# Designs tried in a protein design run: peptides against a protein of PDB entry 3B8E. Part 190

Target 1, 230 residues: chain A of PDB entry 3B8E
Amino acid sequence: PFLIFIIANIPLPLGTVTILCIDLGTDMVPAISLAYEQAESDIMKRQPRNPKTDKLVNEQLISMAYGQIGMIQALGGFFTYFVILAENGFLPIHLLGLRVNWDDRWINDVEDSYGQQWTYEQRKIVEFTCHTPFFVTIVVVQWADLVICKTRRNSVFQQGMKNKILIFGLFEETALAAFLSYCPGMGVALRMYPLKPTWWFCAFPYSLLIFVYDEVRKLIIRRRPGGWVE

## One batch from the design tools (peptide; made by RFdiffusion4, then SolubleMPNN)

Design b1_p26_3_s2 (from b1_p26_3, 14 letters changed)
Fold by OpenDDE base, seed 5:
Structure b1_p26_3_s2 (fold): chain B 230 residues (1-230), chain A 26 residues (1-26)
Amino acid sequence: as target 1 above (230 residues)
Amino acid sequence: ELEELLEEEKKRREEAKKKLEKEKEE
């Protein structure tokens, strides 16, 4: 998110503190769940045919899969960001290169895509209005990520919701999202304004995409054991 | 206060959009 902010010169979609809350609060549980899944998946009990090469390849493939999921999460967040800004008069194309003028407190006549002038304060309000939905979108997409992390090879539907760590993670991230979204003072402390409940559902297509992606990936792995997609 | 400001801004944008649409039709 921060790299895209710099490269595209768009208004900041997510605050640094919120990013830290994601990394520490929501990403820790997936990482723990992965560590436990590696232990449960009996991948270690299959005598590696070649212990050095098979371990390295598997770690790389896992890293790539999680990297791809992370990209889908980021895309979901940015989608929500662009939808909110578009609803607020700023089309995505107009946001490109706008950062310099957007962040300048002395410019009070920044025009939106419809020729409406925005004061610095108004711009910051709409920017901060995007922070909470972006965060919530990431959390909702992470629900799918946590669920798919239950099994490397089996369908999520086959193993069910038996992992207590996963259930705890889902609860924790949801509680954190609700706290950051609706607790008084978060607008000042974290630059996160209250979120309309409808925005919780904006991420669902991306959650579905992650589920479909993972099920397809697992299906390919099951059909072609030892393929590059593992 | 934020909701009121956002509603006012939304109204202003809708008016500006209508103005631009009229200017494109002329």
Scores: peptide ipSAE 0.020, ipTM 0.509, DockQ to the pose 0.085; fails the geometry check
Fold by OpenDDE base, seed 1:
Structure b1_p26_3_s2 (fold): chain B 230 residues (1-230), chain A 26 residues (1-26)
Amino acid sequence: as target 1 above (230 residues)
Amino acid sequence: ELEELLEEEKKRREEAKKKLEKEKEE
């Protein structure tokens, strides 16, 4: 996500502190889930014919799959960001290169896509209004990620949600999202303003997309072992 | 307060959008 901000020179949709909260709070649960899945898979796997090469290939495939999921998560966050800014008069194209003027405290007449002038304070309010939905979008997308991380090759429908750790992870992430979104003082501390409940639903299409993507991926892997989609 | 500000800003944008649409039709 941060790389896109550097490349596009757009207003920062997520503060550094919030990123740290994601890394420490939300990313740990997927990592733990993955570690458990690896442990379970290692217990179930007969000794690989060549433990060094097969492990390396599998680790690379897993890393690529999670890298793709992470990219979709970022896209989901950015989508929410752009929707909010567009609703606030800033079309995505207009945001390109705007960061310099956006962050300038002395420029109080930054024009939106409709010729409206925005004060620095107004711009920062809108920016901070994007932080919470961005974070929540990541969390909601991570729900799908956690669910898919439980199943390497089998459909989620085959294994079910019987894992207490998965349920706990989903609860923890949701609780963290709710805490950061609605706890008093988070607007000042984390630059996260309270989120309208409607914005929780903005991420669902992306969660569904990830879910469908992973199910399709797993289906392809099952039908064509050793394919390019692994 | 933030919601009120956002609603006011939204209203202003809708009005500005309507003005721009009219200017494009003229």
Scores: peptide ipSAE 0.019, ipTM 0.550, DockQ to the pose 0.081
Fold by OpenDDE base, seed 4:
Structure b1_p26_3_s2 (fold): chain B 230 residues (1-230), chain A 26 residues (1-26)
Amino acid sequence: as target 1 above (230 residues)
Amino acid sequence: ELEELLEEEKKRREEAKKKLEKEKEE
């Protein structure tokens, strides 16, 4: 997120503290869930034919899959950010290069895509309004990531939701998102203003995309055992 | 309060959009 923010010179979509909350709150639970995944997982049942090469290939494929999922997560967050800013009069193209003027407290006449002038305070309100939806979108997309991490080969529909640690992770992430979104003072402390409940559903298409991606990947693995996608 | 401010801003943008649409038709 920060790299795109720096490269595109757009208003900051997510605060530093919220990013830290994602890293600590959302990434740790999946890692623990994977570590304690029961031997019934197809991940553990696959005896490598060659322990050295198959382990390395498997680690690379997992890393690539998670890297791709991470990119989809980031795209989901940015989509929500751009939708909110567009609804507030700032089209994505207009945001490019706007950061310098956006963050300048002395410029109170920044024009939106419709020629309306925005004061510094108004701009900061809309910026901070974007922080919460961006974070919530990432969390909702991570629900899909957590669910798909449970299996390498089998469909989620076949294995079900038996991992209690994974389920706990979903609740923990949701609780964290709710806390950051609706707890009094979070607007001042974390620059995360309260979110309309409808925005929780904005991430669902991206969650669905991740599910479809993973199911297609798993289907390919099932049809081509030992293929490069495994 | 924030929702009210955002709704007011939305109303202002809708009015500005209508003005721009009229200017394009002229």
Scores: peptide ipSAE 0.024, ipTM 0.574, DockQ to the pose 0.084
Fold by OpenDDE base, seed 2:
Structure b1_p26_3_s2 (fold): chain B 230 residues (1-230), chain A 26 residues (1-26)
Amino acid sequence: as target 1 above (230 residues)
Amino acid sequence: ELEELLEEEKKRREEAKKKLEKEKEE
């Protein structure tokens, strides 16, 4: 998220403190769950290859999987960010390079894509309104990603939801998302305004697409082992 | 919710302007 913010020079989609809370709080339990499940699946299904090479490959594969999950989560968050800003008159193309004027407190006539002028305070309200949905979207995408990443080769339907740690992690993330989204004072502390329940569903189509994509990917890997899709 | 926040912000600005106008008249 922060890299895209710098590269695109767009308004800040998520507060730095909130990003740190995500990185330190929400990702730990799921990452641990995935590491355990990958270790079990790789140990059970692979004939003992050379133990030194297998450990290195497993660590690289875990790191790559974590990096891919983080990228998909960021894409989901940015999708929701762009939807909210577009609904408020700021099209994605118009946001490119707008940060300089957006963050300038003395500019009170920043125009949206429809020629409406936005004061600094109005812009900051819209910016902070994006923080909670961005976070919620990450959590909803994490539901799909965690279910998907449970198995590299097997369908979710074949392995089922047997990992109690994964289920607990999903519950914890959801509870944290609800707490941060609806607890009084979070708007001041984390600049996360309360979110209407409808925004929880904004990420569902995206999560479904990721789920379908990964099931198709896994199907291709099963049919064509050793392809570039791995 | 955003509309409500924007309306509240607008009201606060109008009240702040009225205060500044009164302070200039005194």
Scores: peptide ipSAE 0.020, ipTM 0.456, DockQ to the pose 0.108

Design b1_p26_3_s3 (from b1_p26_3, 13 letters changed)
Fold by OpenDDE base, seed 2:
Order: structure tokens, then C-alpha cells, then sequence
Structure b1_p26_3_s3 (fold): chain B 230 residues (1-230), chain A 26 residues (1-26)
């Protein structure tokens, strides 16, 4: 995710500390839960073939799944970031290359897409206002992604939410998101300003879209085994 | 709320400027 910000030269939507909180706090329990479920599902579906090849395939599948989830989460966060900045007058096209001027403390007249001038302090407030909803969006998208990843080929409706570890992970992520978003002092400590409750719902259409997409994908895989969609 | 946040950021900027001025004098 951080590499995209450098390449696009846009204002940083997520602080380094927040990235570390995501990587260390939210991703661990879900990753463990997915590793256990994949191992269990692979054991149930595959005849015992060569143990060495099966282990390598499982590790590759876990790494690919984790990488795909991470990309989808990042896209969700970026979507929320661009929405917030657009609502504050900064269209996505205008943000390209703006980082240099955005981060310069001596420039107090950075213009938005509508010609409004923004002081350094105002820009930083908008930037830090993006951090919390970006994080929350990732968590909400993770709900969908975790539910999706629980089943490789079967519909979520067929297998149900029986994994207690997954459910616990979802609650832990949600509790962490609520703590970081609403605990006093997080704006100073982590540059995560308080989140309006409405922003929790901003990710829901995206999560629903991912859910529908994955159910359709799984349906296609079931109808055409061995297709390119796997 | 925005005015309070602006004030807090201004205070942080002033503290940073004071620290940078101290470093230049050392």
C-alpha cells in the first residue's frame, strides 16, 4: 500500500503507525484463522498425495489468498480516502503530484480543485481525518474477505460461520477499530481523529460488492472446474 | 471541532518551530 502512495505522489492517507497497527493488530488473528481453515479444508478435500507437494501448494495458496485480500483491503481504503478528499474539495486527479506541496509547512495556499486555498494545518487535519476511516474501511472489508476466504469453492451459505476463531477475530478487529477511532488521545498519539459514525457505513457497499463478486466467482468455478477464474 | 483541531495543530507547529530554533542555536 505505501508503495502506491510513493508512486502516485499523493498525500499519505494512512500513517506509518496506523499501518503497523493494521499489520500487527488486525491481520494476525484472521491470518491464523484462515491458515487453520485452509489446512482443514485441504485435508478434507484432497486425498493424501505427496506430503511435500501438498505442503508447498498449501503455503502458496495461503500466500496468494493473503496477498489478494491485502490488495482488496487497500483498494477499499483508497476508495474511502478519495471520497473524503473529494468531499473536502480535492478530486483524485488533482491529488496526483500534490504531495510535495501538501507536506510543505511553508506553503499555506495549496489550492483544491475548486480554487479554495488550504493552510498547512487545514491540510494535515484533512489528511489525519482520512486515517481513521481508512483503517475502519479496511476492517469492514476484512469482514467480507474473511467470510469469503472461509470457503474456497463452497458458498458461505452452505458451510456457515462455524469457525469460532474467525468470529473471535472479527470481534477483535471491530473492537480495535472502535478503540482506535473513539478513544480519547488517539488523534494525538496515532493521528487518528474521531470518526463520524456515518463513515462506518461507507465500506458496506464495497464489502457487499466483494461478497457478491466472490459468490459469483465461486458459482462459476463450480460450473466450470479448472477455468482461469480459479 | 475544526477550530479546536486547527488550534491544536497550530500549537504543535509552534512547538516544532521552537525545537528547531533550539537545535540551530546548539
Amino acid sequence: as target 1 above (230 residues)
Amino acid sequence: ELEELLKEEEERRKKWEEEEEKKKKE
Scores: peptide ipSAE 0.017, ipTM 0.507, DockQ to the pose 0.049; fails the geometry check
Fold by OpenDDE base, seed 4:
Structure b1_p26_3_s3 (fold): chain B 230 residues (1-230), chain A 26 residues (1-26)
Amino acid sequence: as target 1 above (230 residues)
Amino acid sequence: ELEELLKEEEERRKKWEEEEEKKKKE
């Protein structure tokens, strides 16, 4: 999000706190899941497949899967951001390069895509209104990740700890999202305005996309064992 | 000052949203 903000010079879609929450949540859950998988695999004395190559392959597979899912999650968040801004009169094309004028408090007549003038305060309200839905969209998309991870591994029903860690991470992230979205004062304190319940549903198409992506990936792996997608 | 202005704008927005929701229910 921050990189896209810099590259596209668009209004910031997420506050620093939300970015940190996403980064920590997204990095910690996979890392912990991997660490426990390695520990469980070492404990379960799985027949020694070449432990160095299989660990590397599994780490690469998981890293690639999470990297690809992370990209879809980011796209989901940005979609929600662009939808909210478009509903408020700012089309995506108009947002490109708008940051300089957007963040200038002395410019109180920034025009939207329809010629409506926006004060600095009004722009900041719209910007901060985008922060919460962006974050929530990512969190809801991560729920799909839980289901995918659960369905990928027939062994996950036996590997209850991975599922517990993932569930705990998603629960923590969801609880944090709910707290940041609905706790009084968060709009002022963290620049996260209250979210309409309808915006939670904006993530569902992207959750579906992740499911489709995962099923396609699984299909490719099944059809081409040893392929680049493994 | 900015926080107060932002709060006022937020309150104005909430009132507008409530009015629009009332109009959708009529």
Scores: peptide ipSAE 0.019, ipTM 0.475, DockQ to the pose 0.067
Fold by OpenDDE base, seed 3:
Structure b1_p26_3_s3 (fold): chain B 230 residues (1-230), chain A 26 residues (1-26)
Amino acid sequence: as target 1 above (230 residues)
Amino acid sequence: ELEELLKEEEERRKKWEEEEEKKKKE
């Protein structure tokens, strides 16, 4: 998300602190899950398969899977961002390169795609209105990841601890999303305006897309064991 | 100052949305 913001020079879709919280949360849950999986594998005293190659392959596969999921999450967030801005008169093409004028507090006549002039304050309201739906979209997409993880045929013990950690992480992120969306004063502190309940449903198509993508991936893996998709 | 202005504009927007919803129900 932050890279697209820098490259496209668009208005900030999500607060930097919130992005950092997502990145840290999203990285920490997998890292903890991997640490527990390693601890369980060490307890299970199975003969040391070549520990360097198999660990590296598993870490790379997990990293690639999370990288792909993270990319889909970002795309979902950006879609929500562009929809909100388009509904407020800013078409995606018009947002390209607009950041400099958007962030300039002395320019109070920035035109939208329809020729309407926007004050600095009005622009910032629209920007902050995008932050909460963007964040919520990411959280709702992460719920699909939980469902995906539950459907993996890993050992019941590995699934149990991983599921508890993942469930806890998703509950924490959901609780954080609810807190940021509905707690008084969060609009001022984190520049996240209250979310209309309808925007929670805008993320569901993307959650479904991720679910379908993972099911297709699993089907490919089942049909071609040892293929490049593993 | 900006935060206060943003809050005032948000309240104005909410009032306008409520008035437009009332007009659609009449």
Scores: peptide ipSAE 0.017, ipTM 0.463, DockQ to the pose 0.076
Fold by OpenDDE base, seed 1:
Structure b1_p26_3_s3 (fold): chain B 230 residues (1-230), chain A 26 residues (1-26)
Amino acid sequence: as target 1 above (230 residues)
Amino acid sequence: ELEELLKEEEERRKKWEEEEEKKKKE
């Protein structure tokens, strides 16, 4: 997220504290859950012929999976960010390079895509209004990702939600998202303004797309073992 | 709610401006 912000020079979609909350609060438990489940799955499937090479392969696979998940999560967050800003009159193309003027307190006439002028305070409210939905979107996407990552080859419907650690992680993420979104003072403390309940649903189409994509991927892997999709 | 948030951001801006003015005088 931060890299895209720097490269695109867009208004900050996610506060630093919120990023830290994601990294420490939401990613850690899922990561642990996935590490345990992968270790268990790998132990069950192969007697480690060579524990050093098999461990290295697993670490690489985990690292690649986390990298991909993180990118998908970021895309989901940015999708929500762009939707919110578009609803407020800022089209994605207009946001490119707008950061300098957006963050300037002395410019109170920043125009949106429709020629409406926005004061600094109004812009910051819209910016901070994006932080919470971005975070929530990441959490909702993480639900899908965690459920997906639980099974490399089996459908989610076949394996079910048996991992207690995974369930706990999902609960923790959801609780954290609810806390940050609705707890009084979070707007002041974390610049996370209260989230309208409707914004929780903004991430669901994206999560569904990821879920469908992964299920299709798994179906392809099952039908064509050893394919490039593996 | 938006008006309250606007006021809070204005107050934050004023505090920041005052702090920056103090730093310039220091």
Scores: peptide ipSAE 0.016, ipTM 0.491, DockQ to the pose 0.048

Design b1_p26_3_s4 (from b1_p26_3, 13 letters changed)
Fold by OpenDDE base, seed 4:
Structure b1_p26_3_s4 (fold): chain B 230 residues (1-230), chain A 26 residues (1-26)
Amino acid sequence: as target 1 above (230 residues)
Amino acid sequence: ELEELLKEEEEKRKKWEEEEKKKKEE
């Protein structure tokens, strides 16, 4: 998100704290999952498959899966961001390079895609209105990961621990999202305005996309054992 | 204006939370 913000020079879709929360949440869950999977593998006395190659393959598989899911999550968040801005008169093409004028408090006549003039305060309201939906969209999309992990036909025990870690991570992220979205004063403190419940539904198509993507991936893996997608 | 909009959105949120509480109690 922050890299896209810098590269595209668009209004900031997420506050710094929110970005940190996503980054920490997204990185921590895979790391903990990997640590537990290694610990379980060590506990379960799995025959020494070449422990270096299999650990590397599992780490690469998990890293790749989470990397791909993370990209889809980011796309979901950005979609929500662009939809909100478009509904407020700012089309995605118009947002490119707009940051300089957007963040300038002395420019009170920034034109949207329809020629409407926006004051600094009005622009900041729209910007902050995007922060919460973007974050919530990512969190809701991450719920799909929980469903996907439950459907993986690996050993019920490995699924159970992975699910517990994922459930815990998703619970923390959801609790944080709820806190940031609905706690009084968070709009001023963290620039996260309250989210209309309708915006939660914007994440569902992306959750479905992740689900379909993972099912397709699983089908490819099943049809081509040892393929590059493993 | 930002503060007023924040207050309005906070009031909308409170109303929604109250409605959702009522729906859970019914």
Scores: peptide ipSAE 0.018, ipTM 0.358, DockQ to the pose 0.078
Fold by OpenDDE base, seed 2:
Order: structure tokens, then sequence, then C-alpha cells
Structure b1_p26_3_s4 (fold): chain B 230 residues (1-230), chain A 26 residues (1-26)
């Protein structure tokens, strides 16, 4: 995620501290839950042909799944970021290369896509307004991703939510998101403004889209085993 | 709280601009 900000030279939608909180705090329990459930599912489905190759394949599959989830989460966060900035007058195309001027304290006349001038303080308010929704969007997308990753080939509806660790992880992430979003002092400490309740719902269409996409993907895999979609 | 901090930074900037203006007038 951080590499995308450097490559695109856009204003940072999420602070470094909050990124670290995501990487260390939110992803750990879900990753453990997915690793556990994957190990359980692999034990059930695979006759142990070769323990060494099967372990290596499992590690690769976990790494790929985690990498894909992380990319989808980042895309969801970026979507929310671009929506908020667009609502404040900054179109995505205008944000490209804007970071240098955005972060300069001495430039107080940065123009938006509509010619409105923004002071440094105003820009930072908008930037910090994006941090909390970005984080919350990641958490909400993680709900869908965790549910999706529970089953590689089967529909979520077929297996149900049996993993108590997964459920616990979802609650922990939600509680953390609520804490970071609404706890006094988090605006100063983490540069996260209090989140309006409406922003919690901005991620739901995206989560639903991912869910539908994955169910369709799984359906295709079930109908065409060994296809390129796998 | 963040708005207050940003307001303080704005006030510091204005003060600096005024000081730099005075230095140019001297």
Amino acid sequence: as target 1 above (230 residues)
Amino acid sequence: ELEELLKEEEEKRKKWEEEEKKKKEE
C-alpha cells in the first residue's frame, strides 16, 4: 500500500502509524484464523501424498491468499480515499503528483480540480479526514475477505461460520476500528478524525461486490476444475 | 483537538509571515 503512494505521488490517505496498526494489530488474528482453517481444510481434503511438498504448497497458498486480500483491502481503502477527496474538490487525476505541493507548509494556495485554493491547514484537515474512513473501509472489506477466504472452493453458505477464531477476529477488528475512530485523542495521536456513521456504509457496496465476485469465481471453479481462474 | 492544533499552526504561520514582512521593511 505505501508503495502505491510513493509511485503515484498522491497525498497519504493513511498515516504510517495507522498502517503499522493495521499490519500488526488487525491482520494478525485473521491471518492465524485463516491459517488454522486452511490447515484443517487441507487435512480433510488431501490425502498426504508428500508432506514436504504439501507443506510448501500450503505456505505458498497462504502467502498468495494474504497478498490478494491485502491488495483488495488496499483497493477498497483507496476507493474510499478518492471518493472523499473528490467530494472535497480533488479529482483522482488531479491528485497525481500533487503530494509535493500538498505537503509543503509554505504553499497555501494549492488549487483543487475546481480552482478553489486550499491552505496547508485545510489540506491537512481533508487528509486526516480520509485516514479514519480508509481504515474503517479496510476493516469492513476484511469482513468480506475473511468470509471469502474461509472456503477456497465451497460457497460460504455451504460451510457456514463455524470458525470461532474467525468470528472473534472479526469482532476484535470491529472493536479496534470503533476505538480508533471514536476514542478521544485518536485525532491527535493517530491523525484520525472521528468518523461519521455514514462512512461505515461506504465500504459495504464494495464488500458486497467482492463477495459476489468471489462466489461467482468459486462457482466457475466448481464448474470448470483446472481452469485459469483457479 | 486536531482542528485546534491546525489553528495553532496557522497562527504560527501568520506570525512568521508578519515577522518576515517586518524584516523586509527594515
Scores: peptide ipSAE 0.021, ipTM 0.556, DockQ to the pose 0.122
Fold by OpenDDE base, seed 5:
Structure b1_p26_3_s4 (fold): chain B 230 residues (1-230), chain A 26 residues (1-26)
Amino acid sequence: as target 1 above (230 residues)
Amino acid sequence: ELEELLKEEEEKRKKWEEEEKKKKEE
């Protein structure tokens, strides 16, 4: 998120404190759940023919999976961010390069895509209004990612949601998202303004898309072992 | 709630602008 913010010169979609809350609060339980499931999958693997090479390959696959998950989460968050800003009159194309004027407190006449002038305070309120949905979108996408990561090769439907750690992680992430979104004072403390319940549902199609994509990927891997999709 | 926050921030802005005008007149 921060890299895209610098490269695109767009208004900051997510605060640093919120990122820390994600990293410490939401990503830890998923990471632990993945580590346990990998350990279980490795225990269920027949004696590794070459323990040293197989460990290195597993570590690389884990690192790649986490990197891909993080990118997908960021894309989901940015999608929600752009939708909210578009609903408030700022089209994505107009946001490119707007940061300098957006963050300038002395400019109170920043025009939106429709020629409406926005004060600094109005802009910051809209920006902070994006923080909560961005975070919630990440959490909702993480639900799919957690479910996906449970199964390396098998469909989620085959293994089911039997992992208590996974269920606990989903609950914790949801509870944290609800707390940060609706607890009084979060707008001042974290610059996360209250979220309309409808925005929780806006992330579900994206979560479903990721789920379908991964199931298709796993299906291809199962049908073509050793193919380019591995 | 968002409209209330907007009004509060606009009122803060107006107060600040008035204070800055007073400082320029002194």
Scores: peptide ipSAE 0.019, ipTM 0.557, DockQ to the pose 0.084
Fold by OpenDDE base, seed 3:
Structure b1_p26_3_s4 (fold): chain B 230 residues (1-230), chain A 26 residues (1-26)
Amino acid sequence: as target 1 above (230 residues)
Amino acid sequence: ELEELLKEEEEKRKKWEEEEKKKKEE
């Protein structure tokens, strides 16, 4: 998300602190999962066939899987961001390069895609209105990812511990999302505007699409073991 | 709270713009 923000010079879709919290939360769950897998592997006394290559391959596969999930989450957040801005008169093409003028407090006549002038304060309201739905979209996508991970045929024991850690991580993220969205003073501290309940439902179609995509991917992998889609 | 702060900043800006207009008319 942050890379697209820098490259496209668009208005900030999500607060930097919130992005860091998501990145840290998303990295902690895999790290804890890996630590438990290592502990379980040590308890099971299974000699790794090749400890150097198998660990590296497993770490790379996990890193790639989480990297792909993170990219899909970012795309979902950006979709929500562009929808909100488009509903407020800013088409995606018009947002490209707009950041400099958007963030300039002295420019109070920034035109939208329809020629309507927006004051600095009005622009900031719209920007901060995007932050909460962007974050909530990521959380809802993570719920879909949890369901996807639960449906993976791992050993019942590994699934049990991973599921508890994932459920705990998602609960923390959901609790954080609720806290940031509805706690008084968080709008000022994190520049997140209170979320209208309707925006929770806007993320569900995207989560469903991700779920369908992953189920199709799993079906392809099951039908063609060793295919390029691994 | 954020809306209130932004409204307060907008009101301050409007007051400043009105004062600048008055100074240009004098």
Scores: peptide ipSAE 0.020, ipTM 0.537, DockQ to the pose 0.099; fails the geometry check

